# Ledger of designs, part 75: peptides against a protein of PDB entry 5H65

Target 1, 294 residues: chain A of PDB entry 5H65
Amino acid sequence: QYLERTPLCAILKQKAPQQYRIRAKLRSYKPRRLFQSVKLHCPKCHLLQEVPHEGDLDIIFQDGATKTPDVKLQNTSLYDSKIWTTKNQKGRKVAVHFVKNNGILPLSNECLLLIEGGTLSEICKLSNKFNSVIPVRSGHEDLELLDLSAPFLIQGTIHHYGCKQCSSLRSIQNLNSLVDKTSWIPSSVAEALGIVPLQYVFVMTFTLDDGTGVLEAYLMDSDKFFQIPASEVLMDDDLQKSVDMIMDMFCPPGIKIDAYPWLECFIKSYNVTNGTDNQICYQIFDTTVAEDVI

## One batch from the design tools (peptide)

Design b1_p30_2 (made by RFdiffusion4)
Fold by OpenDDE base, seed 1:
Structure b1_p30_2 (fold): chain B 294 residues (1-294), chain A 30 residues (1-30, ends at bonding distance)
Amino acid sequence: as target 1 above (294 residues)
Amino acid sequence: SSFSAITTQKELTARPDPLNLADKALTYHD
């Protein structure tokens, strides 16, 4: 898309909704802490949620570990089951179900594990060795997803979450509908299990100043603005450093704003009504950080 | 914590790759 550059002073006088191309300096941004800027977004109901903390997951998996795996649900056509018992935790049982592909156990790099009774630590260890892990519990007639407050799918260090409001969970046997039982595409797994997957997004507010005016613009983006996936950034120190470096380039500490680089981006205005209060807000869209944008 | 296996399916024991990796994750770690 092409738009002529519009000065902020002109934009601030115009009614919404409209789209603009701007050239401005990033005076400031919030939140300042990267971990606070990463949220989960539902594409269906559009609610924003906090990414669960490790402590939250610990509680969920500890609770799951208090439940005994149902022997009747082990070793189906879909998966082979093995049970481990702890040596020092009063015989806590962990069930791992290895999902088969056409009746054959795949190699670890293609294997999906269903786990009952595992701790977060144990699940993470497994996810580092196998393609994917789904935390499950024994339901009435089948294995079921443990809890949508926890990841429905873990792939390496990536935790995939589902929307509690929009999901209508189906039992684990619905994974049979997947033709490809080796790649374990998160969206396909979600669809099979009736899950509406949440999207990791960066959520930030930019204060933009072009010398003619100042406005705040909202940023909600998954992987385009920084060219870094929000889904991976919390678990990767190098990616975190990269985002921090980018923000430091736009908003360098210890120098005057006159020396700040220019940011070229697209913003759209929109109306917000809260009771009797009406205001025009702005959102960044279709913008990617690049050398020619700085 | 360490684990000991109490139930193993025949097909699982026949596949060293998944079984061994799971054992390492559960039995020998935490």
Scores: peptide ipSAE 0.161, ipTM 0.612, DockQ to the pose 0.066; fails the geometry check
Fold by OpenDDE base, seed 2:
Structure b1_p30_2 (fold): chain B 294 residues (1-294), chain A 30 residues (1-30)
Amino acid sequence: as target 1 above (294 residues)
Amino acid sequence: SSFSAITTQKELTARPDPLNLADKALTYHD
């Protein structure tokens, strides 16, 4: 795409929708805290949701741990099951189901675990040793996903979430439809289980100023703007530091805006209707942070 | 927390890698 640069004062006078190339300074941005900018977005219903906190997940898994695994659902053609019992927690039972590939148990790096009754800590330990973990519960006739408020798939430190509104959950045996039971691609798992995957996104509001005018532009981006995946940033201190450094570069604290660097980016205008009130809003798109090699 | 195994399936014992790793994760705490 090629667009001529347009000053903000001209953009502010034009009708929406339109696309623009701009050069402006980042006067300010919200939210200031990185963890507040990372959210989950549904590609179908477009609802934005907060990423569940560790405490939220603890509650869900603690509740799940109070349920007893159904013996009748253990050891199917899809998975082999093993049960552990705690010695000091009123005999809490943990069921781990090892998903087989063509009837054969794979090695840990290719193995999907289905877990009943595990704590967050236990699940995290398992996810670091196996390919993937799905928290499940015993349904009436099959294992089922535990709760869409928790991850439907955990791969290492990556938590994959699904949309409660748009998903039509299917039982765990639907994983049989997957020909490849070693790679465990999140989208394939989601499709098999009737889940609409949520997308991690950075959500920020930029106040842009080019000296001719000021406008607010919305940033909703998963991995293009920072060249850092929103899905990984919350679990990686180095990635968090990188994002913070980028934002400090564009909006350095303690100095005047005259000394701020220029940001070149694309923005699109669009109409938002709130009852009888019509407002033009702006969104950053197709923009990647780049540093001058000088 | 400490765990004791209730059931061990032959198919699981045939491939010690996944079973052993799971057992370590559940039984032992770093």
Scores: peptide ipSAE 0.162, ipTM 0.606, DockQ to the pose 0.064
Fold by OpenDDE base, seed 3:
Order: C-alpha cells, then sequence, then structure tokens
Structure b1_p30_2 (fold): chain B 294 residues (1-294), chain A 30 residues (1-30)
C-alpha cells in the first residue's frame, strides 16, 4: 500500500506481474445481478463453481430420501437416533441423529444433528432450531456424508460446501476427534470429515476508466471489498440491498460517467496464457469500500 | 467469515427437548 497512484494509460503499457494503486471510475460491471456474482471457490485447487440452487438441493435430498436408514447404525456412543415415518409418502423414513458431548445430549443451540432421509424443507426447519445440521446417509459400517454437491454443514441459513476434487471423505465417527462437541466450527468439522471447505466469493468484472485509459479488473473477494460476507448475502435481503446500493453508488443509473464517484483501489496484473496468446489481466486486491458508502 | 459458527437463537434454547423440536420440524411425519 506504499504504491503511488498510476494512471491506467501507463499501466496498460507495462508487463505483468505488477501491483498498482489507481483512481478510476467504475464505468460498468458484470454480472449485473448479485446472485450471479456469488460463487464457491476452493482455496486449494482454486476451482470456481456455482452455488447450488434450491432446486438442485431438492433433487439431491429427494434422492437421499429414497434410501432407508440402516438400523444397525443407530444409537452409537456418538449420537442418539430417532426415526420418523411418513404416512403420505409411502412410508419414507427420516432418521435424526443427535450428536452427544461426552455421552450427554447438549442443548439445541449446541447440538449437531445428522439427518438421514430428510427433505430440504425439513432440513431447513431443523437448522433453524439446532446449532448445525449435516445431511448423511447410511454407509456400510458408519454414517457418511450424503453428497458434497449438497452442504456438508448447515448452520441457520448458512450452507457450507466442500470441494469434490480436494476432499477425501471420512465417516461420521471421525467427529469423535473433536474434543468440543458443542461449538461445531465449520473448519473443524470439515477437517474431521476430510473435507476441504469451499469459500463463498464475489466474482465480478469491473470496467475501470480514469480518463486516460480503460481496463477490466477482476474482483474475487469473500468479505473485504463490500465488508459483507459472500457466504451470507444470498440468504439475507438486507445484505443484498446493501450490496446493490454500493454498486448503484459507483454506477448511478441514468447518470453520465462524468458524475460518477472515483474509486481508489489496488490492482495487480498477471499473465494468462490461452494457447499461444499471452494476455495480461488485472485483479483488484486489498480494497475495501469506505464505511460512509456502506 | 464463511467459517464462523452460527448458533441457534437464544429464544430457542428455552425449549430443552430436542425431540420435540425435531417433531415440530418434521411436519410430514408421524
Amino acid sequence: as target 1 above (294 residues)
Amino acid sequence: SSFSAITTQKELTARPDPLNLADKALTYHD
């Protein structure tokens, strides 16, 4: 952050990689819709993937609900099990396993539920009443995570996902390795189950113009730029509104760019190879929207 | 952060019976 401001016209002439401080106007950005800008990012393999939609999750949990809970896996030292049976859905069974701490069932706000055969609606209802929920299935010898295409951990409205490429799943009994079975920190749960957790990120392309030149800068950020967590924004209307307000501030609709506010930010250049073509790309980093804007 | 723990609202802790809570959530079941 010791960098002096550099005009875009000068930056566009330089080789990568380099870091710059710039002052530019946000001429435009894409995608325009917030929900399209939120992705899941693996910190290990750097895979970017879409956040599953409710419809996607419905299918996964519907498929999971076709499997019958294995009675032999119920009621272990780790958890107490209760089974519910539907009347209207051909006797669909739902198993809820209540994870114990040192053999004692904790309070709901400290309790992790393992759900087998539940629908998305049922899981969501439970997640709003208990500390955490993990969708599971009956494996050969133990309960196992249902599917990495679904959340491995649900806390309230927050869905935690894991990387299919980098994760090496372990059975549910590995939760025994956690000394404290009341806090259920997502990273700790992930580690116990062999999951590399994905990170929610805002992914946007900013077209920046300082009057000397125009360049596109990539924004991939989890919570620093907007000071709003990407992990929470999709489930919170107020947070969505806040992000929209910020973007409208930088890009006022119906107003000419001459009246746009200036954006002070850091960008770094980097090389990208597409076959024989070498391109220089730019990414915003270490930049936070001012508090008076939020 | 995406990986901070989120706990149940305090008002829900006043209902100590987890089975009852689960029952209420599982509206499609007996």
Scores: peptide ipSAE 0.140, ipTM 0.560, DockQ to the pose 0.097
Fold by OpenDDE base, seed 5:
Structure b1_p30_2 (fold): chain B 294 residues (1-294), chain A 30 residues (1-30)
Amino acid sequence: as target 1 above (294 residues)
Amino acid sequence: SSFSAITTQKELTARPDPLNLADKALTYHD
């Protein structure tokens, strides 16, 4: 899209909502730590939530591991089941259900595992060997998703989460609606199970200064701004370094703002009401970090 | 963690842990 550049001083005087193209320097940004900027966003209810930490997941899976897999739910037309028992005094049982495609077990790289009673460590190990893993529990008549506080689908190092508020969970047998049970697309799995998938997003606040004025602009973006997926950055050191480098380029530490590069971006204004207080806020949109080739 | 599988003695010997058992079961399946 094309918009004429507008100086910040002019923008600050205008009513919302409006869209602008601006050229400004990034005086500062928050949060400074990358991991703090990555959140989960629901496209329906628009709730923002933190990405669960390993400790949170450990608790969920530990609780799940206290439950015994129901023998009656093993070995259905959808999946073949294998059971392991720990050799410790507690005798924890782990069930792994291998989802079949047209009644046949697929190759491991195409296979979805349903796991109940597994620890986070065990689940992670399995996710590195198989296409996908879904943590499950034994329900009354079928396997069910373990907990939406944990990933509903794990693919390698990628954890897919669902919205607790917007999801209406369906039992595991609803995976039968998927014709192809070798390509486990997260959105398809979510749809089958009644899950509204959450989106990984970068959430930041930029303080922008063009010399005529200063304003704060909100950034919520999944993969366009940095050209780096928010869904992958937490598990990839190189991607983390890349984001850090980009931010350091725009806002170099130890250097005066006069020497900062210019950032061109689109911002939109919008009204926010907090009780009796009305304010205009700004959000970055349709912007991608790019370097001009000179 | 150490595991025992609900399998035959021969299978337990060949597949000592869940990860190995699971991986081999599908990787080698035609």
Scores: peptide ipSAE 0.142, ipTM 0.558, DockQ to the pose 0.054

Design b1_p30_2_s1 (made by RFdiffusion4, then SolubleMPNN; from b1_p30_2, 8 letters changed)
Fold by OpenDDE base, seed 3:
Structure b1_p30_2_s1 (fold): chain B 294 residues (1-294), chain A 30 residues (1-30)
Amino acid sequence: as target 1 above (294 residues)
Amino acid sequence: SSFSEVTTNKELNALPDPLELADKALEYHK
């Protein structure tokens, strides 16, 4: 996409919607705590949600662990089941269901586990070993997804969430519709279970200054701006540090703005109506930040 | 181990890798 560079002072005078290429300094950004910028976005209803933190998940799984697995739902054509009882915690029962591919158990790294009664810690440990884990509960006639407030699928350290508004949950036996029960593509799992997957996004507000004017631009991006996936950043300290370093490069603390590097990016303007008031807003798009100082 | 087996599946027992991994993971519950 080719656009001529436009000064901010000119942009601020124009009607929306329009697209621009700009060169500006990042005067400031929000939120300053970058982990707070990571949100969940629904591609269907466009709602933004907070990513549940560990404490939130602990509560959900603790509640789930108060329910006993239904023995009648164990060992189906889809999965083989094993139940353990804790030696402490008043004998909590945990059921692990190993999903089979055409009646055969896949290798551990290809096997989807369905877990009921497990804690967050237990589930995470299982996901690290088996890669794919779904937290479930015993329904009336089948296993069901535990709670959309928790991940519907955990793969390694990646938590996949679904939209409560847009999803119409189906029982676990609907996984039978998947021809390949070894790869466990998140979108395929979601489709089988009637889930609309949420997308991890960075949500930030940039205050941009090119010397001719000051403009606030909104950033909503999954993986292009930083070249770092928003889906991985919360669980990876190195990725977090990388994002911090990038932001510190463009907006270095303790240094005057005159010494800031230039940021080249694309922005689009759009109209927002708040009651009777019309406002023009700006969003960064199709932009990847460089690691070099411009 | 922090867990005791309540029910066993013969097919699962025949496949030590997944079963062993699951058991080991569960032993470290919190």
Scores: peptide ipSAE 0.183, ipTM 0.590, DockQ to the pose 0.064
Fold by OpenDDE base, seed 1:
Structure b1_p30_2_s1 (fold): chain B 294 residues (1-294), chain A 30 residues (1-30)
Amino acid sequence: as target 1 above (294 residues)
Amino acid sequence: SSFSEVTTNKELNALPDPLELADKALEYHK
């Protein structure tokens, strides 16, 4: 639906909820550091959470590496298994399970690996070589996902996470339900394992000024606003630079706001009640600002 | 399986570092 442009001064006087088209300058934004803007969002329970850092994952995988793979769970119809032992004094055992497609091993770049006892470094290196890795542990009767605090699937440099609240985990043998055991679509893997996948989102607050008024607008977006996937940006320097360039274009440092470019976007107002206090908040929606800035 | 022909040896089973795991896994898979 077409919306006419509304000045911010008029918007600030109106009741919520409403939708607006605006033309304003980006006076400022937060967080200024891009990595802080990327969050994980559950589409079911709507929980927002931080993307785990390397240190968080190190702890999880270190703990997992203390567990010995169950020999009885090796070499099933679903996967072939190999166990390696580190040369360190502890002799840590690492099991790698190569998932088969109809009883046949796919090519390495299409083969899903299940790993027991791997460190973050080992897992990342495996994902670079094989493209798809699931960290697992030995359960009672089957392999199981290691921990939902860690990625349930790592593909290249992309970490796929699941919601602890909404997921009802199933054992690894449920991957048998997948007809195609070569593409390893994250959503399909998640469904097979009873995982509700989390979504990467950019979470930012924009201070918008059109000369008539100033308002703050919330942004929660996965890939539309920047035309850059939030799921990839943390691990891709070029994508990070692109986002930075976009933000610098709209909010250039070292110059006055009068020289800033105009930003056109859609915002919606909504009511927030905190006790006896009623507040109107604003959220950016259905907006793309991607420009050829190179 | 495709791994039935693979002989397990000490050199393959012993991993000095994480980098070698990826390489050995790839070698084993081939």
Scores: peptide ipSAE 0.197, ipTM 0.604, DockQ to the pose 0.130
Fold by OpenDDE base, seed 4:
Structure b1_p30_2_s1 (fold): chain B 294 residues (1-294), chain A 30 residues (1-30)
Amino acid sequence: as target 1 above (294 residues)
Amino acid sequence: SSFSEVTTNKELNALPDPLELADKALEYHK
């Protein structure tokens, strides 16, 4: 898409909605702590949610771990089950269900595990070895997803979340609808279980200055802006460092803005009305970080 | 099945720590 570059002073005088190409310096950004920029976004209801903290997950899984797996739900055509008892913690029972593909157990790296009564630590360790894990609980007639406040699927270090508002959960046996029970694509799992998957996004506010004017632009982006997936950044120190380096490049500490590189990006304006108040806001879109130094 | 080929014992049914669950699950899977 081609757009002519428009100075900020001109943009600030125009009505919304419109799209612009701009070249500006990043005077400042929020949040400064970049991990706080990572949010969960629902593509249906468009609500933004915080990524659950480890402590929140600990509570959910600890509560789940107090529940005893229902013996009647063990070993179905879909999965084979094994129950272990902890040596401590009052003999807590943990059930692991190994999902079969056409009645055959796939390789460990292709096998989906359903886990009842596991702690966060146990679940994470399982996901590292088996790649795909779903926390579940015993329902009335079938296994069910444990809680949408926790990941519905953990793959390696990636936690996949679902929208509580938009999801209509179905029981675990609905995984039978998946023809291939080895790849475990998150979207396919979500669809089978009636989950609207949330999207990891970077949410930031940029203060942009091109010397003619200053405006604030909202950034909500999953993987294009930084060329780094928001879904992976929280669990990868190297990716975090990369984001930090990018932001430090655009906002070098200890120097004046005149020495900052130029950021080229697309922004769109939109109207926000609240009662009698009318405001024009701006959002960065379809942008990969690019700089130009004069 | 792969499950039947793995011999289980008392140690397999008792988990001392979270790490062992993953190891035991992998062992059981084989």
Scores: peptide ipSAE 0.230, ipTM 0.610, DockQ to the pose 0.140
Fold by OpenDDE base, seed 2:
Structure b1_p30_2_s1 (fold): chain B 294 residues (1-294), chain A 30 residues (1-30)
Amino acid sequence: as target 1 above (294 residues)
Amino acid sequence: SSFSEVTTNKELNALPDPLELADKALEYHK
C-alpha cells in the first residue's frame, strides 16, 4: 500500500481509526531488553501471554514424570512404544512412542516422538536428535497432550505453544488424520489435535519524533519488522545480537537524536476506551526496518 | 512392531542417566 507522508503534528490532531505513513526518529523504545519483548499471541482471541520460562517448564515436566505410562496404550497402529526405567530417579518410567507412517517407521529425522515422563532436558535432547517431539500423558482411552502450558510440539530448538482458551484438545490418535506422517508441520499437528497455535511476536513501544511532534506507537510483529523470526530469537545468540544492533542503529546510546537515522513506517490509529476516558493509540504495521531506513 | 526383540535388551531398558534417553531412543529406532 501507498500513503502520503503525514507529519506527526497533523496525525495527533486527527480522529481514529486511520492509517498513516510517517518519517520519524526513534527517540526511545520499551522494553529495553529483548527477552521482555518476545510474547505469545493468539490469532483467535488476541490474548498476549508470556513465553514460559525454563523453570516453569521444568515444573510441568517434573509433574508429568511422576505419572506412570499406561501399558494398555502402548504399541498402537499409530506408534511403536518403548519404555525405559531410570536408575537414579527412583525408577522413573519414560515412554517414547515412535509415530509410524502407514505402518512404517520413518527415518529419525522425520519421525515424530511422543514422550511420557520425560524431563525438559530429556525432551530437548530428543528434539535435537529426532524431527519432532510432543510431550504427552496417558489418558483414559488414549494418549493425550500433556499440558498446553508447555509446548505441544518441539522441533529442534523451537517450542510451539497453543492457546488454552481457544483450543479444544483432541486425543493423540487424531494424528491419524494426517496423511503425511513425516513432515509434521506445526499448523497441521495443531489442527489435528484441536490446538490453536500461538504466534511468537515482538511487542514493543516506540517513541517517535519527527520534529513536529512526538508519538508513541505500539509494535507487535512476528518476523517482518526485523526480518527475524520472534520464534527463533530466544534460542539464537546471533539473532539476538542482530536485533540489538538494529535497535542500536535507530536509537544509538550516548548520541543526540539529531544524529539518529530516519525511520519510515506505517502506523494506524485506533480508539481505546477506559471508562469515560477516550484515548487514541497507534500501532506500527507493515513495516520492515531494513527497507524503510533512509 | 518395527522393532525386533534383538534390539530390546536389558541394557536398553535401564537408563543410568536421564540424559542418555535420546541416545537410547536413537539406538532403539535403528
Scores: peptide ipSAE 0.337, ipTM 0.664, DockQ to the pose 0.138; fails the geometry check

Design b1_p30_2_s2 (made by RFdiffusion4, then SolubleMPNN; from b1_p30_2, 10 letters changed)
Fold by OpenDDE base, seed 1:
Parts: sequence; C-alpha cells; structure tokens
Structure b1_p30_2_s2 (fold): chain B 294 residues (1-294), chain A 30 residues (1-30)
Amino acid sequence: as target 1 above (294 residues)
Amino acid sequence: SSFDSVTTNKELNALPDPLKLAEKALEYHK
C-alpha cells in the first residue's frame, strides 16, 4: 500500500507494469486549453469521444425538429402530452410529454420532460425550469430517444451522454420499470433505456521532471485530481478558473522550472506494443493536487 | 406568443405549475 518515492531516473530503467510514488515538477502539459482536455469516456469499451459543442447539438435538434410528433403516441399512462405549433419556422410542432409518477404529475422540480421537435435553446430553457429533460422522437410504436450523439438526459446544465457502441436503445415506455419516477437518477434512466452512460474525464499529458529524469505521464480522471468534476467544468466559469489557477500554479508561464512547485503523485507504468516496438508508458492515478472547490 | 397550443388533454390543462412553466419557456423563446 505505502510506496516510497522513486526518482524518475530509476523508473525509466525499470520494466512495466509497476506502480510508483514520485515527486516531480510539471515542466509542461498538453493540451493547454481546458476545453480540449475534457472528453467523454465509455467505461465498457473504453472509447474516448469529444464532448459535442453547441453547433453539433444544433444540427441534431434541427434535424429532429423536421419530423412531426405522432399524435397516436401522445397521452399514455406514462406521460401527459402537449403540442405547440410555432407561428414561424414553417409551423414547426413541438411536443412536450410530462412523465407521471404512478399516474400523478410530480412537481416541476421532480418532473421529467420528454421533448420532441424542440431546438437546443428550447430544451435548455426547459431544463432550467424542470428537473430533467430527454430529447425524444416518435418511433413506430413508441417514443424513442432522439439520438445518442445528443444528450439522453439533461439536468440543469449537465448533459448526460451515452455510448453508441455499447448501448442497445429501448423505447421510452421502458421508463415504467423505474419505481421512483421523481429523482431520475442518470444511471437508472440509462439502464431503463439500454444506455451505457459515458463519463466526463480530464485527459492530459504531463511532462514531469524531478531533476534526475524526464517522463511523460497520461492523466485520465473524472473528479479526483483537481477535486473538480469534469462533468461540470465546461458549464461553470468559476470551476474553469479554478482549474486554470491550479495549472498555472504548477506550471507558471514565463517562469523558469527551477521555481516551479513540486508535485507529488502516483504513476503506473504499462507496456504498449506498436508493431515491433515495445514502449513503456506512464499514467497518473489516485492523485489529488488541490482542495475541494465544489 | 410564438407558439399556439394544438393538443392538450384536460388533465394537463388542470396542472398549473408544470404546464405554466413549460408554456412560458416555449412561448417566450426567440
């Protein structure tokens, strides 16, 4: 359990896999821009994906808005439905389905909305007023999730995404399997709909130097390293500033490395084979560098 | 408003808070 500090020069000579405790300076890191370091990770297939930006979502929801809600799918035992027609935009129809808990509509702060035909801005407005929003479309026999390229669940400013590779989507009526239709836990919603939820992660490469040697270490972390959730950082300016401050503290611009603070962390080595080349790589794990700012 | 109601059941219309909030969110959307 306890690891003594090992100098980088010694680590660089050893075979993988091994675990180390190190004390080093952060010479540099990639990427330099925070938004580029936040990715979506599948815990099942381990695929890394970019977080969709607003432009990507706009396209998806615009496409969805071209389809008219099916009247036959409105007002089921699961939800009550209301449809609006826009005065402009060629009479676009927007349907909102209010999910009931045991036949009763919950309070707005506990209510799940299913929206079809809505724009990103409309969805965001609704998510700010209601507990949860799911973008949906009319299927042949039931409402279905609109697109896994878009969030399957929006709660406030948090977008929950699913893995296209690992998910086997089920229709909206499968939400009936949830006994509690008020809390709308993302993992429970995902399970009901056959979705493997993606995890927000910070993905960075650190160049570490302890004066004896230099190595690159990979960081993939959700909330431990910065004590800031990767799932929230993109939507919170204060959290972004906090991460930037932490990185600037360890790797201050315009300052010589001799003045950098020491970083203590755990790294593990592992082998990567590319053809005939065997390379040893390093990953940071179980490391916290800042106090909780949440 | 930019939106006109097309379809609503009586039960939904009797729900002041969620419906009202949704209407406000959509009707005042630019």
Scores: peptide ipSAE 0.137, ipTM 0.611, DockQ to the pose 0.055; fails the geometry check
Fold by OpenDDE base, seed 3:
Structure b1_p30_2_s2 (fold): chain B 294 residues (1-294), chain A 30 residues (1-30)
Amino acid sequence: as target 1 above (294 residues)
Amino acid sequence: SSFDSVTTNKELNALPDPLKLAEKALEYHK
């Protein structure tokens, strides 16, 4: 979209809501650490959640591994099952269910695995070898998703999470509703299982200064601002370095702000009410930063 | 190996690639 550039001093005097194009220097930003900026956002209830770290998942899967797979739920029309018993972990049982497409097992790169009793390490190893993995547990009549605090779907290094508030979980047999049981599109899997998928987002606060005024703008973006998916950045060191480089470019350490590059972006103002207090806030939107100095 | 097979589906055994991949992944768990 086209907007004329407006100085920050003028924007700060105007009522919300409005949209602006600005050119400003990034004086500072929060949080400073990238991993703290990546959140999970529900598109339905708009709650922001922390991305579970490895330690959180370890606990969840360790707890799940204390439960024994139900033999009665193995080898259905939907999936073929194999059970392993650990030698050095008091006979822990791990069940892997290979989802079939019309009674035929797909190739490994197209196969969905349902895992119960597995550790995080085991699940990750499997997800690296197969297209898709769902952590599950034995329910009363069917397999069920293990826990919405853990990923409902793992594809390679990508962990897909669901909203606890908005989801109404359905049993695994509801995957039968999917015509194509080879591609395993996350949104389709979520829909079949009654899950509202969470979205990975970068959440940051930018302090912008154009010499006429200073303005704090909120950034919530999945993949446009950095041209890097928030869903992939936590598991990819190169992507992390790229984001850090971009931020260092706009806000270089040890250099005076006068030497900072200009950032061109769109911001929108909006009203926030906290009790009797009204505040105007600003959010960056429809903005992609270049990797070169502007 | 660290894992012993307890229950095996015959159809699953007919597909050595996915099965072997899963088995190997589990055998090296830590």
Scores: peptide ipSAE 0.148, ipTM 0.613, DockQ to the pose 0.064
Fold by OpenDDE base, seed 2:
Structure b1_p30_2_s2 (fold): chain B 294 residues (1-294), chain A 30 residues (1-30)
Amino acid sequence: as target 1 above (294 residues)
Amino acid sequence: SSFDSVTTNKELNALPDPLKLAEKALEYHK
């Protein structure tokens, strides 16, 4: 879409909702730390959640590891099972279920593993060797997803999360509905298991200044603004550095704003009611900084 | 090895690669 450029002073006088194209300098932004800006967003209920920390996951998987895999749930038509007993961890049992495709075990790079009793370290190691890993537990009649507070699917270094509010979990045997049991597309897995996937998003507040006025604009974006996926940035040092470099370019420390580059972006206004107070807020949309800097 | 095999599916034994990879991953767990 194309819009005429509007000065901030004019925008600040107009009623919402409206869309604008602006040219402004990034005076400041928050949060300053990248890890604080990455959130999980539900596309259905629109709740924003924090990305669980390693320590949070450790607790969840430690708790899961206290439950012994149910022998009666092993070796179904869907998966072949193997159980290991740890030597140094009080005989903890770890069950790995290898999901079959049409009764045949696929290659490791295409195989989905279901893991019971695994630690975060073990799960991560497995996800690095196999296509996909789902942390599970033994339910009454079937294997079930371990906990939506943990990833429902781990692929390499990417942790896929589901919305606790919007998801209606189904047992693991519902993976049978997937015709292709080799690719394990996260959305397909989620659908089969009744999960509403959460989306990784960058969440930031920009203070924009074009010399005519100052405006705060909210940024919620997954991969367009930085051309970097929010889903990967936390696990990739190079991507983190890239985001930091971009932000430093637009908002360089120790330099006067007059020397800042101009940012062209789209913003939309919207109304927010807080009690009796009616406020107009602004959100950045459909903007890529790599293409919009002049 | 830090793990002792309790149960092993015969089919998994016939396909050593995935099994070996899993065992290797688990052997070096914390």
Scores: peptide ipSAE 0.155, ipTM 0.612, DockQ to the pose 0.063
Fold by OpenDDE base, seed 4:
Structure b1_p30_2_s2 (fold): chain B 294 residues (1-294), chain A 30 residues (1-30)
Amino acid sequence: as target 1 above (294 residues)
Amino acid sequence: SSFDSVTTNKELNALPDPLKLAEKALEYHK
């Protein structure tokens, strides 16, 4: 898409909605902490949610671990089940259901585990080895997803979340609809279980200055802006460092803005009305970070 | 040997035991 570069002073005088190409310096940005900028976004209802903290997940899985697996739901055509009893913790029962592909148990790296009664620590350990884990609970007639406040699917270090508002959960046996029971594509799993998957997004506010004017632009992006997936950044120190380096490049600490590199990006204006108040806001879109130093 | 589909109960002595036991179960399937 070709757009002529427009100075910020001109943009600030124009009505919304419009699209612009700009060249500006990143005077400042919020939030400063990377982990605060990563959120979950629903593509249907468009609500933004915080990524659950480890402590939140601990509570959910700890509560789930107090529930006893229903023996009647073990060993179906879909999965084989094993159950362990802890020596401590009042004899907590942990059930692992190994999902079969065409009646055959696949290799460990392709096997989906359904975990019932596991702690966060146990689930994470299993996900690291088996790659695909779904936390479940015993329902009335079938296994069910444990809680949409927790991941519906854990693959390695990636936690996949679903929207509570937009999802209409179906029982675990609906995984039978998947022809390939080895790859466990998150979107396919979500569809089978009636889940609207949430998207990891970077959410930031940039203060942009091109010398003619200053405006704030909103950034909501999953993987294009930094060329780094928001879904992976929280669990990867190297990716975090990369984002930090990019931000430090555009907004270096301890030096004057005159020495900052130029950021080229696309922004769109839009109207926000609240009662009698009308405001024009700006959002960065379709942008990969690029700099130009004069 | 084939995987034993019969549910088996075993005592957990430590946190890493479920992982170890799950891995063994899959190996047994081979």
Scores: peptide ipSAE 0.078, ipTM 0.605, DockQ to the pose 0.066

